# Peptides against a protein of PDB entry 7Q4I: the designs that were tried, part 219

Target 1, 281 residues: chain A of PDB entry 7Q4I
Amino acid sequence: HENSTIAERLYSEVRVLCWIMTNPSNHQKKARHVKRTWGKRCNKLIFMSSAKDDELDAVALPVGEGRNNLWGKTKEAYKYIYEHHINDADWFLKADDDTYTIVENMRYMLYPYSPETPVYFGCKFKPYVKQGYMSGGAGYVLSREAVRRFVVEALPNPKLCKSDNSGAEDVEIGKCLQNVNVLAGDSRDSNGRGRFFPFVPEHHLIPSHTDKKFWYWQYIFYKTDEGLDCCSDNAISFHYVSPNQMYVLDYLIYHLRPYGIINTPDALPNKLAVGELMPEI

## One batch from the design tools (peptide; made by RFdiffusion4, then SolubleMPNN)

Design b2_p28_6_s4 (from b2_p28_6, 19 letters changed)
Fold by OpenDDE base, seed 3:
Structure b2_p28_6_s4 (fold): chain B 281 residues (1-281), chain A 28 residues (1-28)
Amino acid sequence: as target 1 above (281 residues)
Amino acid sequence: KEKEDFEKYLEEVKKELKKEEEEKKKLE
């Protein structure tokens, strides 16, 4: 029998609202599989769409569809969350309908931090934003205070946040958050390994993965090693995960166990004060 | 059939990656 006592504690103490970026054409094809796999481990799960779907728990945001509207959808999603759900969680995760997330590992990373600290985490990229920004595909998580600052302070001010719905969603939110002093956190583990991944674990799925000219190597904020050394044992997210792969990952992570091996979890770190970050590695 | 389905999936991922790359290039 599995001992989930610590996971249960973290579920109650580190409450996560997950909102999923989706569209009506993907409700059945992709989004429902998120709901049936990793999404069930969120404290609250909401699908942000342009059409309502009661079976999926999808919200119809007042935005158009298409890649050029992703920024608009993100703004409306966080407005919706702030209005209806800001007290339902401590942390607010954005993920795509083809992102897989190990929510327990995210709670472990977030545990030391106060939700009143203006911070957000994800796969940090270096271009365009001085402090960096989080990759949209890998998913990113905002503290409650970060959401408040984004919605209340940034969004209403065109000088702080782009009013147009065009642009790269992840870059635009990164600019807005920086402008209201929301810190781009370091999501790496104690060994300096990444936790949020904008791709699948299978390197062969990435064209020119070994090519130094691949855009990813120019965009990553922190230097990472190649191969298995790139990835934390407590990895949080992967992108471009097919619906079938979500079920495989669910089985491998939560059901498959080597007989006779009992893992003892590491002790929880001390909680940080409001505004305090973990030391840089 | 399983191999064909996987190959089809890989091609879809490659197309999405190409779109992402094109979007990043537009930011430059």
Scores: peptide ipSAE 0.205, ipTM 0.779, DockQ to the pose 0.039
Fold by OpenDDE base, seed 2:
Structure b2_p28_6_s4 (fold): chain B 281 residues (1-281), chain A 28 residues (1-28)
Amino acid sequence: as target 1 above (281 residues)
Amino acid sequence: KEKEDFEKYLEEVKKELKKEEEEKKKLE
């Protein structure tokens, strides 16, 4: 009794490759649960690790493990994608093995944009990078052109992109992308509500759950409200989601229905020309 | 056992959050 016609259309027209940052110790603990939940809604799903796992579809990247190697892993992951998968999708999502993503909502956000537009989306932070950068934990999505510029133009040039594998992964890719004129897009909905979240829904939805001195409030690029107005009805991602919570979210979002309430999707916006962005709200 | 696993997960998340905060502070 469910009508998914428009979602099926977007699945075909807005192709998303999801790569999951993981490690061998998390293949069974975390990554497999991504594969069994939201990851199955990606057009292509790849797990980027330091060890191969054929059951998981994990790729062994030539990097070490630990937080100090996350930047190195991101560089190698996008190099791998560019070499093997650049034509398999239009958009390329980075997520962690504890990120939950509503892929249909991401396709809706991305629909008007050309994949040949050098743009990327996520939870935008303001420090360190002039145009801002996207939070690593919330996940971020690059257009095909953004991936091309990152791999072909930025990575080979030490003046544009850090050659060392150390540093904050999200900041470093943000610097590299800015240096090759990849635009940090606005992922907010028409009401100015965020779609990518670096924490679990509970931390965003409950007012005063965090102290006003919490670093997040100083890092967010756009002003955000607390409570129900914090988050778009078409939210895309949450971070620090446990494996069990992934199954709960899958049930709540895709199975649980309030009887008698039918949601009619809004009309799709017009497609933008190459290089054109939606106006900021 | 499931409760224990969840509690362990929460402790891991708390540790990761602290590390993230420390890493961001070091960039200042």
Scores: peptide ipSAE 0.151, ipTM 0.769, DockQ to the pose 0.039
Fold by OpenDDE base, seed 5:
Structure b2_p28_6_s4 (fold): chain B 281 residues (1-281), chain A 28 residues (1-28)
Amino acid sequence: as target 1 above (281 residues)
Amino acid sequence: KEKEDFEKYLEEVKKELKKEEEEKKKLE
């Protein structure tokens, strides 16, 4: 009984390749649940691992496992994407195997942008990178041009991009992208509410909003409202989502409907020119 | 059992959050 015409249009016009950062130990525990839930709404879904898994569609990248190799894995993942899949999508999402993404909301955000615009989106953090960088946990999405610049211009140059595989993955890619003039976009909605979240929306998992000692409050690039106004109605991602919660979210978002309430989607915004960004809020 | 599983999950998340915090602190 749903009218998905706009969603279908966006599926075709805003093609998203989702790559999931995972490891062999999480193929069955976590990654497969991404594949069975939100990952199926990507135009292409690839799991980036250290071991091949044909059932999962996992790629064995030439990297070791562990947190110290996340940057290495990200570099190799985007190299792999550029070599094999750069034309398969317009936008390229990095997510973790415990990230949940509402891909339709991401397509809505991305719709006005040209994939030839060197831009990427996510939960923007302010430290270490002048323009900011996107939180790794919240997931971040690169335009096709951003991927091209990252792989072709940044990665081969040690002055532009860290050659070692160590370091904070999100910071390092942020530095690399800045160095090749990929813009750190603003992913907030028209009300200034965030769309990418490095945590689950459950307040009990995060220190009190009043606790300004929590690193997150020092890292966020944009001021965020507290309470119910913290999050966009068109939120895109949450992190630290358990496999079970992924199925719950899938049910709540895509199946559960309040009787008598019909959501009318907002009109699509105008397309932006290449290189143009939405105005700052 | 469901409650126990949820509590265990929360503990795991808290551990991950601590690790993330520690990593961020090392960058400062």
Scores: peptide ipSAE 0.253, ipTM 0.806, DockQ to the pose 0.039
Fold by OpenDDE base, seed 4:
Structure b2_p28_6_s4 (fold): chain B 281 residues (1-281), chain A 28 residues (1-28)
Amino acid sequence: as target 1 above (281 residues)
Amino acid sequence: KEKEDFEKYLEEVKKELKKEEEEKKKLE
């Protein structure tokens, strides 16, 4: 027996559209497994590709493939969302086809925020953008207002948003969003632990798993600990998750239970007014 | 087969990580 009443409530009150960055070569290899695992917990799931796939629910965007076109794909994806789906959700998650997301934890984080607040969340990086930007691989979530500002205010203005499709996707959207006063939120939990992770759990959970000179430690906006204290108990995302690992994570998170341990959910925080953010930790 | 598939995946991830590192270095 499991009580999912609060999760069901949040599913209704914190509607999330997930769009997955993919390509035709990954439809079967990766994207399908997102659809079969965590993607089914989104209120709406769309795969953004260069080719249509009706089985996957993939959209063919008018962009080329390759890393140098990821920014172009992101722009077209959000244009598509704004045109067709802006009212279908309150929050709009970008994830890669090898990102795993615990959508319930994301809804919990987002619950106090108004979707009319111009804010977005993810793994915040400090370089290049004054307020920071969100790691592309960890996935990032925009409020409805953030999407509106991005598509309507930023994209049409070359001074605010890069018109070329080249560049680092996460940096470029970060610049655009900053230029239209979309706030880079703090996604850390009340203990200061991160929720969005640009790598697999092992890379974050195991102390000294990565070299201290690894770029990540220079890029992270907030100081983080290594080991078990690295990550929130309510972590939201991990990147570079294999298709098989997605099923393992689904089992571990949603099915496997230690007998006699009952998790009681924390009380929901108070809702914030439009434009208000949670205090930084 | 499963082991081979996993090893292949790990190699793909390593390649992607390297590309990401290179991209970050270019931005520096």
Scores: peptide ipSAE 0.269, ipTM 0.815, DockQ to the pose 0.039

Design b2_p28_7_s1 (from b2_p28_7, 15 letters changed)
Fold by OpenDDE base, seed 3:
Structure b2_p28_7_s1 (fold): chain B 281 residues (1-281), chain A 28 residues (1-28)
Amino acid sequence: as target 1 above (281 residues)
Amino acid sequence: SLLDALKLFTKLTDTSHLDEKIEKSGIV
């Protein structure tokens, strides 16, 4: 028995469509477990594949499989969403079939923003794109307006968006979105802690004698701390999460409770005007 | 620590057929 009144309110007011990047070989191995865990907390859940699967609710996109086609799949996925589902949600999350997402924390982050604001959020990386881009593995979420601009304004113009299906998916969408003035938002909490993570919880939470030469430190847009200070108390996503780990995380986050400890949620912030972002911290 | 507890939990948990076990338990 839980008091989920605020979560239920946000479920209604901050509607999220989650699309999962997958392939036919992973429908049973990975995607099914997303559907059985965190994916059930999305307002709409769609699996984007190259083959239809009625049990999974997978869509067969007109793309080939393989790492070289991820950008092509992303373009077709958002085209499909725009055509069939643009009014079914306010926000549109891309995640991998090994990404775990705490959807309630994402709704909390998104609550003040208008879906008509051209903005997207995720784990911001600094290379290749002037305003930054969002890491593909951590998942990223577009506003409805961002999806519209991407599909209607960017994709049809080869000068704004790469027509070829090759390239790093997250970098390419980042370039396209920048070219149509979709803003790369700041997903950090009020303490400056990250919410989207391109690695498993263990890799972020455990202070590793991480080689200062580790690519991640050169890629992150915002400086982050290690250990317990690495991650927001309202963290949103982790990557490279195995199917078994998804169930463990689901249990720990939604079922396991310390007796006698009651969490009181912070008050919701004021809503922003269209085009307005939260102040920089 | 929380991390130690998590490591212990995952180590002690038999994850073989975990999806089936969870389904039968009605937890999810």
Scores: peptide ipSAE 0.020, ipTM 0.541, DockQ to the pose 0.048
Fold by OpenDDE base, seed 1:
Structure b2_p28_7_s1 (fold): chain B 281 residues (1-281), chain A 28 residues (1-28)
Amino acid sequence: as target 1 above (281 residues)
Amino acid sequence: SLLDALKLFTKLTDTSHLDEKIEKSGIV
C-alpha cells in the first residue's frame, strides 16, 4: 500500500555516500547498529576507523584513536573518499556512530542543488568561523565539489588548513572549507525550522529543557525556538542516539502508520544552477 | 509527520543516560 516512487527517484538522482566516524571499540557496540538501521538507506556506507572490519565494511585509516585525533581522522577519511569514491556519489555525509539520519529528508533538501556547487550543510554554529561551521555531532554533508576543494586545494596548504591533527574537528574543517570558498549553506526549511540537530529529539522538542545560558543558544547561527516549533517536519538528523533508540526510530519512522492517514509529499523545487543557492531566510 | 514520530519516540524512550552524556560532552 505504500508509494515510494518519489523516494526511489531521489535515491537515484541525489546519491549520498555516508561515512561514519567510529573506532574499533565501537564496531560491535554502535557502528553495526547504524549499518542495520539508517545507514542501509545511503547509496554507499563506509565506516572510518583505525582498524579494518570486513563484516562492518570499516576502513583502517592511518590515524591514532582518541578525541585529539578526530580532526586527523576527518582529513584522512575525506582523502580516502576522494581517492576511491568521489564518483560514487554526489553528496558526502559525515556522521558519528551515535547520529541518526533520515536520508530521504536529506535528499529532499539537497535535490535543488548541484553537486558541483561548492557548498555544505548541517547544524550551523557561529563562533570561530566567519561564515559559520557545521556541528560535528549533528552530521554535515559536503557536495562533490566541496570535497574536491577540501582535499585538493585546502589540505595541501598549511595556510588554508591546519596540518596538525589536534583541535575541534568540526571547527577545523569549517575553517578549511571557508578558506577555499565552500559556502556554509542554510539547511532550514521554508518555515525557518532546523533539520540537523546536535542533540536527541527530547532536548529540542521539550520546551524549557535547557537553561538559556547553555552554550548551544550562544553557538547556534540561526535563531531557533524550543518545543514543536524547533524542528522541521522533514528533520534530517539527531545526535546522541543510542543503538536501541535507532531501532525504535526506524520502526516509528518507516513502519508504524496511523490507519487511514496518507501523506502527500510537496512538489519538488526547481533545480538551481551551478553556484546558485536558495535564498537565505 | 516525522515530528509526530519523534514526539512519540520521546515518550517511549528513556533518555536520562543521554542527558548525562550531553552534559559531559563538549561541542565535539
Scores: peptide ipSAE 0.022, ipTM 0.479, DockQ to the pose 0.652; fails the geometry check
Fold by OpenDDE base, seed 4:
Structure b2_p28_7_s1 (fold): chain B 281 residues (1-281), chain A 28 residues (1-28)
Amino acid sequence: as target 1 above (281 residues)
Amino acid sequence: SLLDALKLFTKLTDTSHLDEKIEKSGIV
């Protein structure tokens, strides 16, 4: 018997809408496996596509498919969310159809923050955007106020937000959000360990022959160590997770237990005022 | 074991010396 009382409380107090970036060719191959695993733990789950799928609960956005249209799809997805779902959640997660998310850990990170604080979280990268931007593949989460500012203030202004649909979607949203004073938060835990990962756990935990020339080391905003110190015990997301690996992760995280080991959850931190951030470590 | 768990997440592409890599990382 597991005591889920705290998780249930956070489910109610930290409401998360998850939208999944997908396409019609991936509805059955990838997206359905998100719906059958970690997506069940979102307060609301929506698949953003170019075609409607009632079985998946996919929305047909007025955008084309292909890598050059990802930014267009992101803009239309957040417009759709703002119009139909802005009050259905406090926080709005973007993830890919090959991203795995531990939603409880995300709620824990978000708990102290007001959804009226203009902030977003993810794996922060340093290039192209002064305050940084969040990696698209690792997933990123916007506060309700951040979504409002993005859709209402940034998108209608070509000087603040790119009007065409070309470019890297994560960089472009990062530019737009910076231009409307949405803060790029620090998602690291109290030990300075990352929570959002643009790769699978293996690539972060195991020191690979990481050529110091690997682009990732030039892109990360915060210094990270390899090995056990790379990753928070309360990690939130991993990218490039295959459909089969999603089921394995679900089993390992939510079902498999070492007999006789009981983890006591840390106490919840104090809530922050509107506009207040946790101090950077 | 954590090792077994990590093996399940390995992209079967370069699992060469995975056990040694994990041991060196101190994650076990």
Scores: peptide ipSAE 0.020, ipTM 0.488, DockQ to the pose 0.107
Fold by OpenDDE base, seed 5:
Structure b2_p28_7_s1 (fold): chain B 281 residues (1-281), chain A 28 residues (1-28)
Amino acid sequence: as target 1 above (281 residues)
Amino acid sequence: SLLDALKLFTKLTDTSHLDEKIEKSGIV
């Protein structure tokens, strides 16, 4: 037996729409496994594709497939969300079909923030965008106001947002969001540990897994340590997670329990005013 | 804890494909 009362409360109070970046070739191979694992814990789950799939709940966006169209797909995905689903949630998560997300931990992070605050969260990278941008692979979450500003204010203006479909989607949305004063939030926990990760747990948890010259250390906005200090106990996402690994993670996180250990959640923080961010750590 | 679960996960899963994915990303 599990007591999920607080999680159920947050499910109702911190509503999350998850949209998954996918393509027709991955509907069965990857996307369906998201739907069968962590995606079921979103308030709403939509798969953004180039082909409709009623079994998957996939939407056919008016974009081509391929890496060069990811920015185009992101723009169309948020346009679709704004048109059809802007009131269905408070927060809007982008994830890939090989991203795993602990949605309860994301709700915990988001709880103090107003969805009317123009903010978004993820694994913050420092290059290309002054305030930083969120790594595409780790997944990033926009407030409702951030989505509104992106779709209504940024996208229609070529001076604010790139009109063509080329470029790195995470960098381009980061530029657009900065241009409409959507703040790149700090996703770190109270100990300064990251919550969104652009790699699998092994890559972050194992010390010296990567050389100090590894690009990631030059890209991260906040200094992070390797090993046990790399990751929050309330980590939110990991990338490059295979379908099999998703089921393993689901088992380990939601089913496997050490007998006799009771985890008591910390008290929820106070809610912030509109436009207010958590203090820097 | 989540960290303990993640440690177990790293032992149970093959992450060798990560290098290939990083290479394909073109950011390295």
Scores: peptide ipSAE 0.022, ipTM 0.501, DockQ to the pose 0.603

Design b2_p28_7_s2 (from b2_p28_7, 17 letters changed)
Fold by OpenDDE base, seed 1:
Structure b2_p28_7_s2 (fold): chain B 281 residues (1-281), chain A 28 residues (1-28)
Amino acid sequence: as target 1 above (281 residues)
Amino acid sequence: SLLDALKLYTQLTDTSHLDEKIARSGIV
């Protein structure tokens, strides 16, 4: 029998609502596979679309389809969450319908933080936003207070948050959150390794002779070592994960076991006060 | 793959406003 006592405790104490950005053409092709794999480990799972789907639990947001409307969809998604679900969770994850997330590892990262701390986490990028912003593809998670500030303080004010629906959604939410003093947290582990990844595991784990001119190296906020030391043993997310790869990852992470190897989890850290962050690594 | 297309795109274009360019290009 698998000992899941700590994971069960964190499931109860660190409640996560996951909302998945999708569209009607991807309900069956992509979103359904999220629901059947990692999405089932969220405390609440909602698919944000332009059309309702009762089988998927998809919400029809009042937005048009297309990549030029992603920012509009993000704004409406968080408005919907604030109105209907703000008390259903402590943390609110945005992911794409091709993002894979190890929710237990996210709960572990979030455990010391108060949901009343105005903070959000993800793969931090340095351009355009002074404190940085979180990559949209890797997924990003807001505290309950961050959602409140975004919806109540930022969105109604055109000086704080872009009223138009155009632009890079991750940059735009990053600007809005900075303007209401939501902190861009450090999601790295105690060894300085990243947890949120905007690409598939293969591209992070295998040092490709990618030209040092590759945009990712210019965008990443924290200096990361290339190669096997790039990734935390408690990694949280990967992007560009195909539906087939989601099932493979689910099998490898949750079912496949090397006989005779027992993993002992690290002790949980002390809880932080409201407004307190983990020390810089 | 989509990722391969993204890599190719980022290699062939300047990095200025890359996020916006990628979002508008339709390759992602």
Scores: peptide ipSAE 0.024, ipTM 0.645, DockQ to the pose 0.054; fails the geometry check
Fold by OpenDDE base, seed 5:
Structure b2_p28_7_s2 (fold): chain B 281 residues (1-281), chain A 28 residues (1-28)
Amino acid sequence: as target 1 above (281 residues)
Amino acid sequence: SLLDALKLYTQLTDTSHLDEKIARSGIV
């Protein structure tokens, strides 16, 4: 038995549309396992592909497959969302078909923010974009206003947003969003621990897993540590999670409980005004 | 806690393929 009253409240008040980047070859191999695990906790779940799949709820976007088309797929995905689903949610998460997301923790992070605030969150990287950009693999979440600005103001203007479909998807959307004054938010918790992670838990939790020269340490916008201080107790996402690992994570997070330990959630923070961000840590 | 669950997860999973995935990501 568990008390999910607060989670249910946040499910209603912090509505999240999750769109999953996938392709036809991964519909059965990866995407369906997202749908069977963490994706079921989104208010709306859509798989963005190049082929329609009614069983999966996959949309065929007018783009080709391959790494060189990921930016094109992202643009078309958000155009599709804006046209069909902009009022179905308050926040719009992009994730890969090998990203695992704890949606309740994302709702907790997003709760104080207005969806009319032009902001987006994720694992912030510092290169290429002045304010930073969010790692594609870790997943990133746009406010409704951010989606509006991206689709209506940025995409139609080649000076603000790259017109061709080539380039690093996460960098390109980061440039576009900066150009329309969408703020790159701080996803860290009150202890300064990250919530969005571009790798599996093992990579972040195990000290000295990577050399200090590993590119990640040069890319991360906020200084972070390895080991126990790497990750928030309210972490949101991990990347490179296999289908089998998704079921393991679902079991560990939502089913496995240490008997006699009761976790009481912290009080919700005060809501922010439109345009207001949480204070920097 | 989530951290405890993740610790258990790391023991139950093989992430040796991560290096290959990172290489394919082209982030660097």
Scores: peptide ipSAE 0.015, ipTM 0.519, DockQ to the pose 0.659
Fold by OpenDDE base, seed 4:
Structure b2_p28_7_s2 (fold): chain B 281 residues (1-281), chain A 28 residues (1-28)
Amino acid sequence: as target 1 above (281 residues)
Amino acid sequence: SLLDALKLYTQLTDTSHLDEKIARSGIV
């Protein structure tokens, strides 16, 4: 007995194409579990692989497998999306086959933005790219205009975008996007809490004896606290989520309810003009 | 220690991403 009216509205008004980075060895092990859980809540779901899989709806991109080909795969994935699906959605999410995404929360974050605004969101990291770049594992979402600029303006120009398929995928796309004036947005909520996470909830929620020398603290663009204040109540993504954990998260988020507690959704913010961003907190 | 850092990475990361995280950390 849930009222999903506003979620249904956002499903129609904030259309999201999710593409999942995977490989043939992970089609059954990981990717199918994305399809059976959070991927069902995307307006369009595509698995980007090196082999076709009709059951999974996987696309065979003209790239090799392996870590050194992830950048190549990302470029080809967005080329494919631009060619075949650019009008099928307003926003285009990249996620890994071990990323879990609460798509409704992403739609809520994206609602005020025009898809014609050149912007993308994710877990922003500060190194290598002046404006920052979005962590690959946490997933990142491009506006339709961002995809257009990436594919049409950046990719064809070796001065703007690396032609070689080597390199860190998330850094390289971040460089390309910056070079075509796609803005690295702030995905934090109104309280300054993060929404995209490069680890599982447990690692963010529980203060770890992490040395300040831990790479994450050096990479994170915005200062974040550990513990319950680490994460937005409207968190969007977590990384390193096992197949089994995906089903657990689906149950906890969408099925398990504390009896007698009714959450009233916040009012939707006003829509922004094209090119306008939310004020930084 | 380096060992402690490696242990931390193995706890926080999937083995498929371990090499990447270690490389980015500059520890190794």
Scores: peptide ipSAE 0.022, ipTM 0.622, DockQ to the pose 0.087
Fold by OpenDDE base, seed 2:
Structure b2_p28_7_s2 (fold): chain B 281 residues (1-281), chain A 28 residues (1-28)
Amino acid sequence: as target 1 above (281 residues)
Amino acid sequence: SLLDALKLYTQLTDTSHLDEKIARSGIV
């Protein structure tokens, strides 16, 4: 039997609404498998689509489909959340229908922060946005205050937030959030290891003969290494995870145990004041 | 494939310089 007392406490104290970016063609192929795996560990799970699906709990947003509408869908998704669900959670995670998330690790990272602090977390990239922006594929999480500022202050002002639905979704939200003083947080652990990953575990864990000119190394905001030192023991997300891999990850993370090894969690850090961030490493 | 994953990633994020990103990925 597992002792989940701390995880249960964090489930109650660090409430996470997960919204999944999907489309009607992926409801059965991908989104359903999110719902059957890691999505069930969110306090609330919503699939944002262009068509309603009662089995999936999908919302039909007033947007078109295609890559050119991802930014539009993100804007409408957060508008919907603000209108209907802003008090249902403390933190609001965007993920794709091929993103896998260890929600307990995200709650652990978020625990010291106030949801009234204007902050968001993810895999931080350095181009285009001065403070950086969070990679769309790795998923990113906004505080309640960040959502409020995004929807109420940024979206209505074309000078602060792009009114068109075109553009790179993650860059555009990053620009908007910066313009309303939502801080791009540091999601790294105390050892400086990343928690949000824009690729599958294999691509991060296995040292590749990647050219130093590989775009990823130019985009990453913080220095990162490959291999086992790439990733926090409390990693939060991976991208390009197939439906089958989601079930494998669920098994490996939540079921498979090495007999005789007991993991004791670290003590929870002290809570921060509103507006306070953890020091960057 | 890894190439497909990279292409998909660029579609979801910055699509600029896709060809350069692919060329510099070393995955081909």
Scores: peptide ipSAE 0.019, ipTM 0.590, DockQ to the pose 0.066

